# Peptides against a protein of PDB entry 9IZ0, part 255

Target 1, 345 residues: chain A of PDB entry 9IZ0
Amino acid sequence: ITCLGSNGHTYKQLVKGGNDDLRQDAVMEQVFEQVNGFLRSYRKTSQRNLSMRTYKVIPLALKTGVIEWVQDTIPLGEYLDSAHKVYHPKEWSLSTCRKLIAEKQMEDLETRLKVYDLVCRHYRPVFRHFFLESYADPVQWFTTQTNYARSTAVASVLGHVLGLGDRHGQNILIDKTSGEVIHIDLGIAFEQGKKLPVPECVPFRLTRDVVDGMGITGVEGVFRRCMEFTLETLRREEDSLLSVLEVLRYDPLFSWLISPLRRMKKQKMQLENFNQPESGNITTDASRDPKIQRNNVSGESEAERAILKVRQKLSSTLSVEASVGELIRIAQDPSYLALMFCGWS

## One batch from the design tools (peptide; made by RFdiffusion4, then SolubleMPNN)

Design b2_p24_4_s2 (from b2_p24_4, 11 letters changed)
Fold by OpenDDE base, seed 3:
Structure b2_p24_4_s2 (fold): chain B 345 residues (1-345), chain A 24 residues (1-24)
Amino acid sequence: as target 1 above (345 residues)
Amino acid sequence: EELERAKEAAKKEALPATERPVYP
C-alpha cells in the first residue's frame, strides 16, 4: 500500500499476511533501536555514525502486519546472482553450485571442503562491482563503501551477540543510496539458527562476496575497527542490554523458539532448491506430521539460556581486539562455510 | 548439461590439494 503522510510525502508499506509472525521481527527492531541509543552515547561509535539500520514493523495480528518498505534497496543475493552472470558468464551458475553442495551435504567434512573449494574456484566474488557501478564520483564511491563496511561491522557484532541466524543473501538488503546493509526477517534469534536443517555455523555472514564489498583492505581497517568499537560499547552497556532482554523474557508475544511453520517453510525452500520439478506425481500423503518432539524445554528455560549466552558473549575474559579477531577468523573459516547452504558467496 | 559439466570438472579437479590459492 502507499500512504500519504501529514508531511505531504508518500510512504510505501508492505502488508504481510500468511504464516510469518511479525511480532518477533518487531521486537528485534526495538532491541536494535535501544542498541542504536548506546552507539550514539559513546564518542568512538557516535563519531562514525555507527548504527544498525532498522525498519518499522507493526504487527496487526498473530500472522499479519505492516512493514515499512525500504526504498532504494536490493537483496544482496539478487545483486550477486545478476552481477556474477555479467562479470563471470563462463563460471558456474548459482543453481549448479547449490546442487553440488547439497549432493554432498551428508558427506564427511573433508569431502565437503573439497566441494566448497571447487565451487569457490568456479564462482568468484563480484560484490566490489556494486560500488564501482553505482557511484561514478570517487568521493561517493569511498563514502558508500565505508558506510557498507561500518554497517556490516555493527550488524556482525549484533548478529553474533543476539545469535541471529539465517543471514543468507535474501535476508540482507543493500541501500543503493548509502551503501548500508539492512537485515530483514529477524524471526531467528538467540542461536535458534543452529537448529535449522542446514545450521548457521558462523557467528555472522562474512563470505567472500561480503568481504569483496569492503574493497582492497577486506576485513582489515574500517570493518575490524568498527566491530571493535561496537563490541566495546556493548560490553560497557551489558547491564542495560540484559535489562532490555529480561523484559523480552516476560513478553508473551515473543517466541524464544523457531515457529514450526517457519522451520517447515525454510526446510521446504531448501528442498525445492534441490529438486528440479521432475513431473512425478508423488502424492506425499501430508497426513504424517512427523511428531517434532517438542522437547518440553519451557520457553522460560530457553529465555534464561539465551540471556546467559548473551552475557557469555559480552564477557571481558578476552580483549575486544582478541574477541573480534577470533570472530572474524571463525566467520571466514572454510570448515564452517563448507557446512552452510551458501557459504561461497 | 551445466550440472553434468560441473560434475565432470569436479572429477578432473579432485587431484591433490597442493597450493591453497592465497586469495589476495
Scores: peptide ipSAE 0.021, ipTM 0.441, DockQ to the pose 0.013
Fold by OpenDDE base, seed 2:
Structure b2_p24_4_s2 (fold): chain B 345 residues (1-345), chain A 24 residues (1-24)
Amino acid sequence: as target 1 above (345 residues)
Amino acid sequence: EELERAKEAAKKEALPATERPVYP
């Protein structure tokens, strides 16, 4: 829809209806705005304009809301599929790679690593070309690539700390103007991604294409340093962040657990994406809503466990540098990426 | 065709290194 604002400007809005709990997205965006407050208050992060890029979500009902239309964006996965066909037309299709990984999903780690390596050799990174093609001016190129590395660093730390799941290429938008990443579909948080049919085992998405977009230094330099400054800020503001999350413990509309409906939807998407390109238009027939009796007692115990895990991730037991170093290592480890639905790109 | 070639490649890569035909 297009809305006329009180300022006389027209705003494009996406109305979502159906089985998606937009309240989860709206709450996570509110947490990101609080974190952006901490990043603005701390000199090391403020001097670099570090922020989690947010978008407006207005829940109208449990399953209906208005989302800001983020203009001038492209899904990372859409760009990568298109660019791979242009730059590597003799390599395997994304569909072939997905099928090979999927056929080995129930096999041992050794077999999965061999197939992952084979896929990686036949599907090379291309995301560096986004910056090279989009920005003819060297200063704009450098600025946008730097903004990408900074934005990805903030999103990676915050995504790890909050346990954001379902970070596939369609849930990560690239702003074509700034180079910033915009994370969407925030309804899998607090490590509920580990409860997906293909469990998430990486702290954040740091695949070969995500790294290729950082340029010649890869993870070393801007990305690593911005992760360190972000984690240092979150450790400093631990009590403030935990206080924000404690408010969610008492929100009867917030779900600390992945809904059975979302789990089934993601299971179907994972199974259907074996055969179809990522066309986001799954019209699921809305017929039978199982009455989710939220047992409040189970929700409180899961909230407490989630908050405890956030506290553990903010622990100062390891240095910021050691913690970031280990997160980067795990996020790039083939032994974890080979277990993912799409760990090669 | 691409998928079948890729499956054959994956099958060859899945074999223990000892069972790979040493092409002379």
Scores: peptide ipSAE 0.228, ipTM 0.695, DockQ to the pose 0.012
Fold by OpenDDE base, seed 1:
Structure b2_p24_4_s2 (fold): chain B 345 residues (1-345), chain A 24 residues (1-24)
Amino acid sequence: as target 1 above (345 residues)
Amino acid sequence: EELERAKEAAKKEALPATERPVYP
């Protein structure tokens, strides 16, 4: 929909209905707004304009709301599929790569690594072309690529600390104007991605295409340094961040656990991406909501565990540099990426 | 066609190096 604001400006908005709990997204966006406050308060992050890009989410009902339409964006996965067909028309299709990885999903790590390497050799990175195509001016090119590396660094630290899951290429938007990343569909947080049928083993998305967009320096340039400054800021604001999360512990509307229905929906989407794109309206007749007795006792214990894990991720036991170094290593490790649904791009 | 070629390639890569047909 397009609405006229009280300020006389027209805003595009997405009305999202269905089974997705937009309250989860709204709460995570509030956490990001608080973190953006911390990033603005510290010189090292403020001088670099480090922020998590946010979008407005207004829950209207339990499963319905209005989401801000992020203008001038493209899903990373949509760009990469299109660009790969242009720049590497003789390489394998994304569908072929997905099917090969899926056929080996139940095999040992050695077999999965061999298939992952084979897919990587037949599906090369192209995301550098986004910046080369979109920005003819060298200063604008360098600025937008720098903004991409900065925003990806912030999102990577926050994604790790908050345990954001489901970080596939359709849930990461690229702003065509700024080069910044925008994370959407925040309904899998606090490491609930590890409970998916294909468990998420990486702290954040740092695939070959995500790195290719950083330019010649890859992770060793702006990205690493901006991760370090972001983590340093979050460690300083640990008590403030934990206080925000403690308020969510008492929110009766917040879910610390992935719902069985959402898990099943994501499972079906992971399985249906193997079958042809029949745009079958999956009218999952949600009429038989089993009365999942909200064992409130289980919710509190999971909130405590989630907050404890956030505290552990903010621990100063390792230096900022050592912690970031290990996160970057794990996020690029083929032994983890070969286990992912789409770890090659 | 592409998928079948890719499956055949994946099968060859999955085999232990000792079981890979040494092309003469």
Scores: peptide ipSAE 0.247, ipTM 0.696, DockQ to the pose 0.012
Fold by OpenDDE base, seed 5:
Structure b2_p24_4_s2 (fold): chain B 345 residues (1-345), chain A 24 residues (1-24)
Amino acid sequence: as target 1 above (345 residues)
Amino acid sequence: EELERAKEAAKKEALPATERPVYP
């Protein structure tokens, strides 16, 4: 929808309706704005313009709202699927790779690693081409690739600390002008991604394509250093960040638990990768909703556990460099990526 | 076709190296 602002400017807006709780997105965007305040306050982060890219979310009702249309963006997964067909037309389709990984989902780690390696050999990274295609000027190319590495570093640290889940390629937008990443659909936070039918086991998305976009230096350039500066800032502002999260503990609109509906929707999308498109009306007879035992864990006890996990992730027990090094290692480890729904790209 | 070839490749990778059919 295009809306005319009171300033006479036309704004594109995405009206999102349905089962998506835009209040969780709005709250997480507020947390990101607070973190952006911290990043602006410290010389090491402010001199690099480190920020989590935010978007305006206006919740209109319990399940409806208006999202600011982030102009000139593309979903990472949309770009990667398109680019992979162009640059690697003889390799396997994303659908084939997904089906192979899914077919082995219940197998042991060794079997899953073999299939993951096979998929990786038949689905090579392409995201470096985004910068090469989009920017004819070498200065713009270098600037945008640097902005990508910086924004990905901030999002990776913050995503780990806040336990952001569901970080698939459709929930990560790339700004075509700046090269910055924009994380959307923030309704899986505080490690609730581990409760998905395919548990998330990486701290953030650092797949081969995410790394390929950083250029020749990969993670060892701007990315690592910007992760370190971001984590250093968040450790310094630990009490401020925890105070922001404590306010959310008392927000009746914030859900510290994954919605059963979101869990079921994710389960359905995972199962649809197994079924051939037989035109059978699977009337999902809603009558056999397995009573997901609402573990009557008080929302308060989940909030407290979430805040304790944030505190633990901000612990100074390890150096910033050691902590970032371990996060980068885990996020790239095939033993974790092979367990993911889409760990190869 | 692609999926079947990929499933067959995955099946061959899952087999112990001793049970991999040596294609001539």
Scores: peptide ipSAE 0.248, ipTM 0.702, DockQ to the pose 0.013

Design b2_p24_4_s3 (from b2_p24_4, 12 letters changed)
Fold by OpenDDE base, seed 4:
Structure b2_p24_4_s3 (fold): chain B 345 residues (1-345), chain A 24 residues (1-24)
Amino acid sequence: as target 1 above (345 residues)
Amino acid sequence: ELLKLAEEAAKLEKLPATERPVYP
């Protein structure tokens, strides 16, 4: 739909109807806006215009809402798949890499590491080309790549602290104008990604293509420093951030747990990569609405556990530099990436 | 072992690209 704003500007909006609870996205976007307030308040973050890119989500009903259409964006995964075919036409397809990783998902870590290494050798990074193709002017190229590294650093710290899951290439948009990342589909938070059929074991997405987009310095340039400044800001605002999350604890619309429906949907999508379409109409009659007796007691304990984990991630036990160093190490560790659904790009 | 994985991968490349999971 296109809405005329009170400012006379027309805004394109996506009406999403479906099984996804847009209330999760709306709440997480409110948390990001509060964090953006903290980032604006501190000189080290404000001088770099550090922010989590937000989009407006208006939940209209339990399963329906209006999402702001972010103009001039592309999904990271869509770019990477297209660019990989152009720059590496003799390498393996994304489908082949996915199938091979998937077929070995039940194997030991040693086998999975060998598969991951093999996939990595046959699917090389290409994301640097996004900036090279889009910007002929060297200043514009450098500016957009810097904005990408900055926005990725903010999103990485926030994604870790809030335990954002499901950070695959279709849930990360790239703004073609600014080079900034926009995270979408925020319905997996507070480490609920660890409850997926393929558990998420990394603190944030820092795959080879995510790093390739940072240019020649990789993680050791703008990215690391912006992670440090972001984490320093969040540690200073710990009580403010926890107070925001405590308000969400009492929001009856917020779910601290991954919905069974979303888990099943993700399970189906992960399994459909294994099954060739043999034309078997498995009408799974999903008509049994299990009366989810929301035992209020279980929700409160999970909210408390989630807030406790946020507090633990903001702990000053390690320096900001040591904490960021460890996060960057874990996020790039092949022993974790080999366990992921798509850890190679 | 890697040779077997490469042979498995080469078999997978010969399979028609099944419909990409469209993340909605």
Scores: peptide ipSAE 0.028, ipTM 0.585, DockQ to the pose 0.017
Fold by OpenDDE base, seed 3:
Structure b2_p24_4_s3 (fold): chain B 345 residues (1-345), chain A 24 residues (1-24)
Amino acid sequence: as target 1 above (345 residues)
Amino acid sequence: ELLKLAEEAAKLEKLPATERPVYP
């Protein structure tokens, strides 16, 4: 739909209905607006305009709402698939890489590392080309690449601290005007992504293409420093952040567990990669839900464990520099990236 | 094993883009 604002500007909005509960997304966007308040109050983060890019979500009913249509954006995964075909037309396709990783998903770590290395040698990073193609002016190029590294650093710290999972290339939008990242589909928080059939083992997405977009310095310089300043701000505002999360503990509209429908949708997307289209009429008797042990963990005991994990991640036991250094190391570790659905790009 | 994976990948890449398996 298109709405006319009181300022005379027209705003596009997406009406979403069906299977996705937008209340979780709306609550996570409210947490990001509170964190953006902390980033604006602290000198080291405010001087760099550090923020998590947000979008407006208005839940109307169970599984129905209105989402702000973010103009001038592209999904990271859509850009990377298109750019890879242009710049590396003789390398393996994204579908071939996905197939080889999926076929070996149940194998040992040594086999999965060998497959990941093979895929990485046949699918090279291209995300640097986004900035080179989109910005002919050197000042605009440098500014947008800097904004990308800054916004990715903020999103990486928040993704780790809040335990955001399922941060694949379709859940990350790139703003074509600013170079900033926008994280969408926030229905997996507080480490619930570790309960997926393909668990996210990394604290945030820091794949080879995510790094290639940072330019010649990679993770060093702007990205690392902005992670450090963001984590320093969140450690100073720990009690304020935990107070915001305690309000969510008692919110009957917020689910501390992954919704069964999101889990089924993600599981179906992950399982469709194993089934070749054998044209066999398998009447899937829908009666054999594999007994994934519903650990009857009360939503309250999950909320308490989630808040305790946030407090642990904000601990001052390690320096900000040491903590950020370890997070960057883990997020780039081949032993974790080889376990992901798409860890090579 | 890696040679077999590389040979399978090389067979898939010889297909027209419209006939290649699309994995979501």
Scores: peptide ipSAE 0.018, ipTM 0.476, DockQ to the pose 0.031
Fold by OpenDDE base, seed 1:
Structure b2_p24_4_s3 (fold): chain B 345 residues (1-345), chain A 24 residues (1-24)
Amino acid sequence: as target 1 above (345 residues)
Amino acid sequence: ELLKLAEEAAKLEKLPATERPVYP
């Protein structure tokens, strides 16, 4: 919908109805705004304009809300599928790569690594072309690619610390104007992605295409340094961040656990993406809400475990450089990426 | 093993396996 604001400006808005709890997204966006406050207050991050890109979420009811339409954006996965067809028309299709990975999903790690390596050889990175095509001026090109690397670094640290899941190419938007990343569908947090049918084993998305967008230096340079400055800021503001999360422990509307329904929906999407070629909005009319007995006692213990895990990720036991080095290593490790739903792109 | 997967992928794409570029 397009709404006229009280300021006389027109805003595009997405009205989302359905079974997805927009309160989870709204809460995570509030956490990101607090973190953006910390990034603005700290000299090393402020001097680089480091921020997590946010969007407005207004929950209207338990399952309905208004989401800000992020203008001039494209889903990363949509760009990559289109660009790969243009630049590498003789390579394998995304559907072929998905099928081969899926057919071997129940095989051992050695077999899955062989399939992943083969898929990688027949599906080359193309995300560098986003910046080369979009920016004819070399200064704009360099600035936008730098903004991408910075934004991806912030999102990677926050995604790890908060345990954000479901970070596939359709849940990561690219701003065509700034080159910044915008993370959407924040309903899988606090490592609940490990409870998906295909468990998420990486701390954040750092696939070959995500790296190709960083330019010739890849992860070495702007990205690594901006991860280090972001983690240093979050370690400094640990008590402030944990205080924000502790308020959520007492929010009766916040869910620390992935709902069985959302898990089943993601399971179906992971299975149905093998059998149908079109991005149909699968409105599964789940007309039978099983009375999920809210065991409030289980939710509080999960909130405590989640907060403890955030504290553990902010631990100063390792240097910032060592911690970031290990995160980058794990996020790029073929032994983890070969286990992912789409680890090759 | 890899040859069988390449043959399977070539069947899926309806292209000869030998005509597909390999990234070095």
Scores: peptide ipSAE 0.041, ipTM 0.620, DockQ to the pose 0.014
Fold by OpenDDE base, seed 2:
Order: structure tokens, then sequence, then C-alpha cells
Structure b2_p24_4_s3 (fold): chain B 345 residues (1-345), chain A 24 residues (1-24)
């Protein structure tokens, strides 16, 4: 829809209706705005303009809301598929890579690693070209690539701490003006991604293409340092962050668990995406909702476990540098990436 | 096993087995 603002400007907005709980997205965006407050207050993060890029979500009902249309963005996965066809026209298609990984999903780790390595050799990273093609001016190129590395670092730390799941290439937008990443579809949080049909085993998305977009230094330099400053800020503001999450413990409308419907939807999408290109046309066939009786007692116990896991991730037992080093290592480990649905790009 | 997967992938892509880029 297009809305006329009180300022006389027209704003494009996406109305979502049906099966998506936009309240989860709206609550996570509110948590990100609080975290952005902490990042603005701390010298090391404010001097670098570190933020989680947010978008406006207005829930109208349990399953209906208005989302800000993020202009001048492209999904990471859409760019990568298109760019791979241009730069590597003799390599394997995304569909062939997906099929080979899928055919071996029930095999042992050794077999899955061999398939992952084979796919990686026939599907090379291209995301560096986003910056090289989009920005003819060297200063704009450097600035946008730097903004990408910074925003990815913030999103990686915050995504790990909050246990954000479902971080596939269609749920990560690239702002074509700033180079910043925008994370969308935030309804899988607090490690509920581990309960997906293909469990998420990495702390955040740091695939070969995500790294290729950082330029010649890869994870070393801007990305690593910005992760360190972000984690240092979150450790400093631990009590403030936990207090924000405790408000959610008492929200009867917030779900600490992945809904059975969302799990089934993601299961179907994972199964269907083995056979189809990422055409984001979700035709919502309105099959009857089973009344989810939320047992309040189970929700409170899962909220407490989620808050405890956030506290554990903010622990100062390891240095910031050691913690970031281990997170980067795990996020790039082939033994985890080979187990994912699309760990090669 | 890897050779069979590579042959299966080549059949899927309809590409000659000899034109496959190796990652450097």
Amino acid sequence: as target 1 above (345 residues)
Amino acid sequence: ELLKLAEEAAKLEKLPATERPVYP
C-alpha cells in the first residue's frame, strides 16, 4: 500500500496478512533499537556508527501488520544467484548445488563434507562484485564495503547473542545505497533455529560469499574489530539488555518457542526449495489453524532458559577477542557449514 | 563416490565433464 504521511510525503508499505506472526518481528526490532541505543552511547561503537539496521513493523493483529518497504534493497541470495550466473557461467547452478547437498543430507559427516567441498569448488564466491559494480567512485566503493563489514559484524554478534535463526540469503537484504545489511523475518530467535528440520549449527551466517563481500582482508580487520567492539558494548550493557528481554518474559503474546505452524512452513520451504529456485511468492493457502493452547508454564520456563543463554553468551570468562575469534572460527567451519541447507554461499 | 556425484552434476548441468572449473 502507499500511505500519505502527515508531512505530505507518500510512503510505500507492505501489508502482510495470514500466517506470519509480525509481532515477533516488531518485538525483535524494538530489541534492536534498544541495542542501537547502547551502541550510540559507547565511544568505540558510536565513533564507527555501528548499528543493527532496523525497519518499521506495525502489528495490527496476531497475524496482520504493516511493514516498512525497505527501498533500494536486494536480497543477498537474489544478488548471489544472479551474479554467479554472470561471473561463473560455466560453474554449477544453485539448483544443482542444492540438489547434491539435499541428496546427501542423511549421510555421515564425512560424505557431507566431501559433497560440500565438491559444491564449493564448482560454486565460487562472487559477492565482492556487488561493491565493484555498484560503485564506480573509489571512495563510495570503500565506504560501502566498510559499511557492509561493519553492519555484518553488528548483526553477527547480535544474531549470536539473541540466537537469531533462519538467516538464509532471502532473509538478509543489502542496502544498495549504504552497503548495510538488513535482517528480516525475525520470528526464529533464542536458538529456535536448532529445532528446524535442518538444525542451525552456526552462531551467524559467515559463508564464503558473506566473507567475499568484506574484500581482500576478509574477516580480518574491519569485521573482526567491529565484532569485538559490539560484543564489548553488549557485555557492558548486559543488565540493560537482560532487563529488555525480561519485559518479553511477561508479554503473553511473545513466543519464546518456534510455532508448530512456522516450523511446518519452514519444513515445506526447505523441502520445496530442493526443487525450485527461490521465487518468494508465498501463496498462503488458508488451511485452518489448530488452536495453540499456550501452556503458560512452558512459556515462562523457556523464557528463563532463553535469558540464561543470553547471559551465558555475554559471559566475560573469555576475552572479547577470544570469544570473537571462536565465533568466527565456528561460523566458517566446514564441519558446520556442510550440515546447513546452503552453507556454501 | 565423488566421481559419481560429479558425473551426476554434469548430467544435470548438461555440461561436458572436461570444462569444469576447479577452485584454485
Scores: peptide ipSAE 0.033, ipTM 0.597, DockQ to the pose 0.014

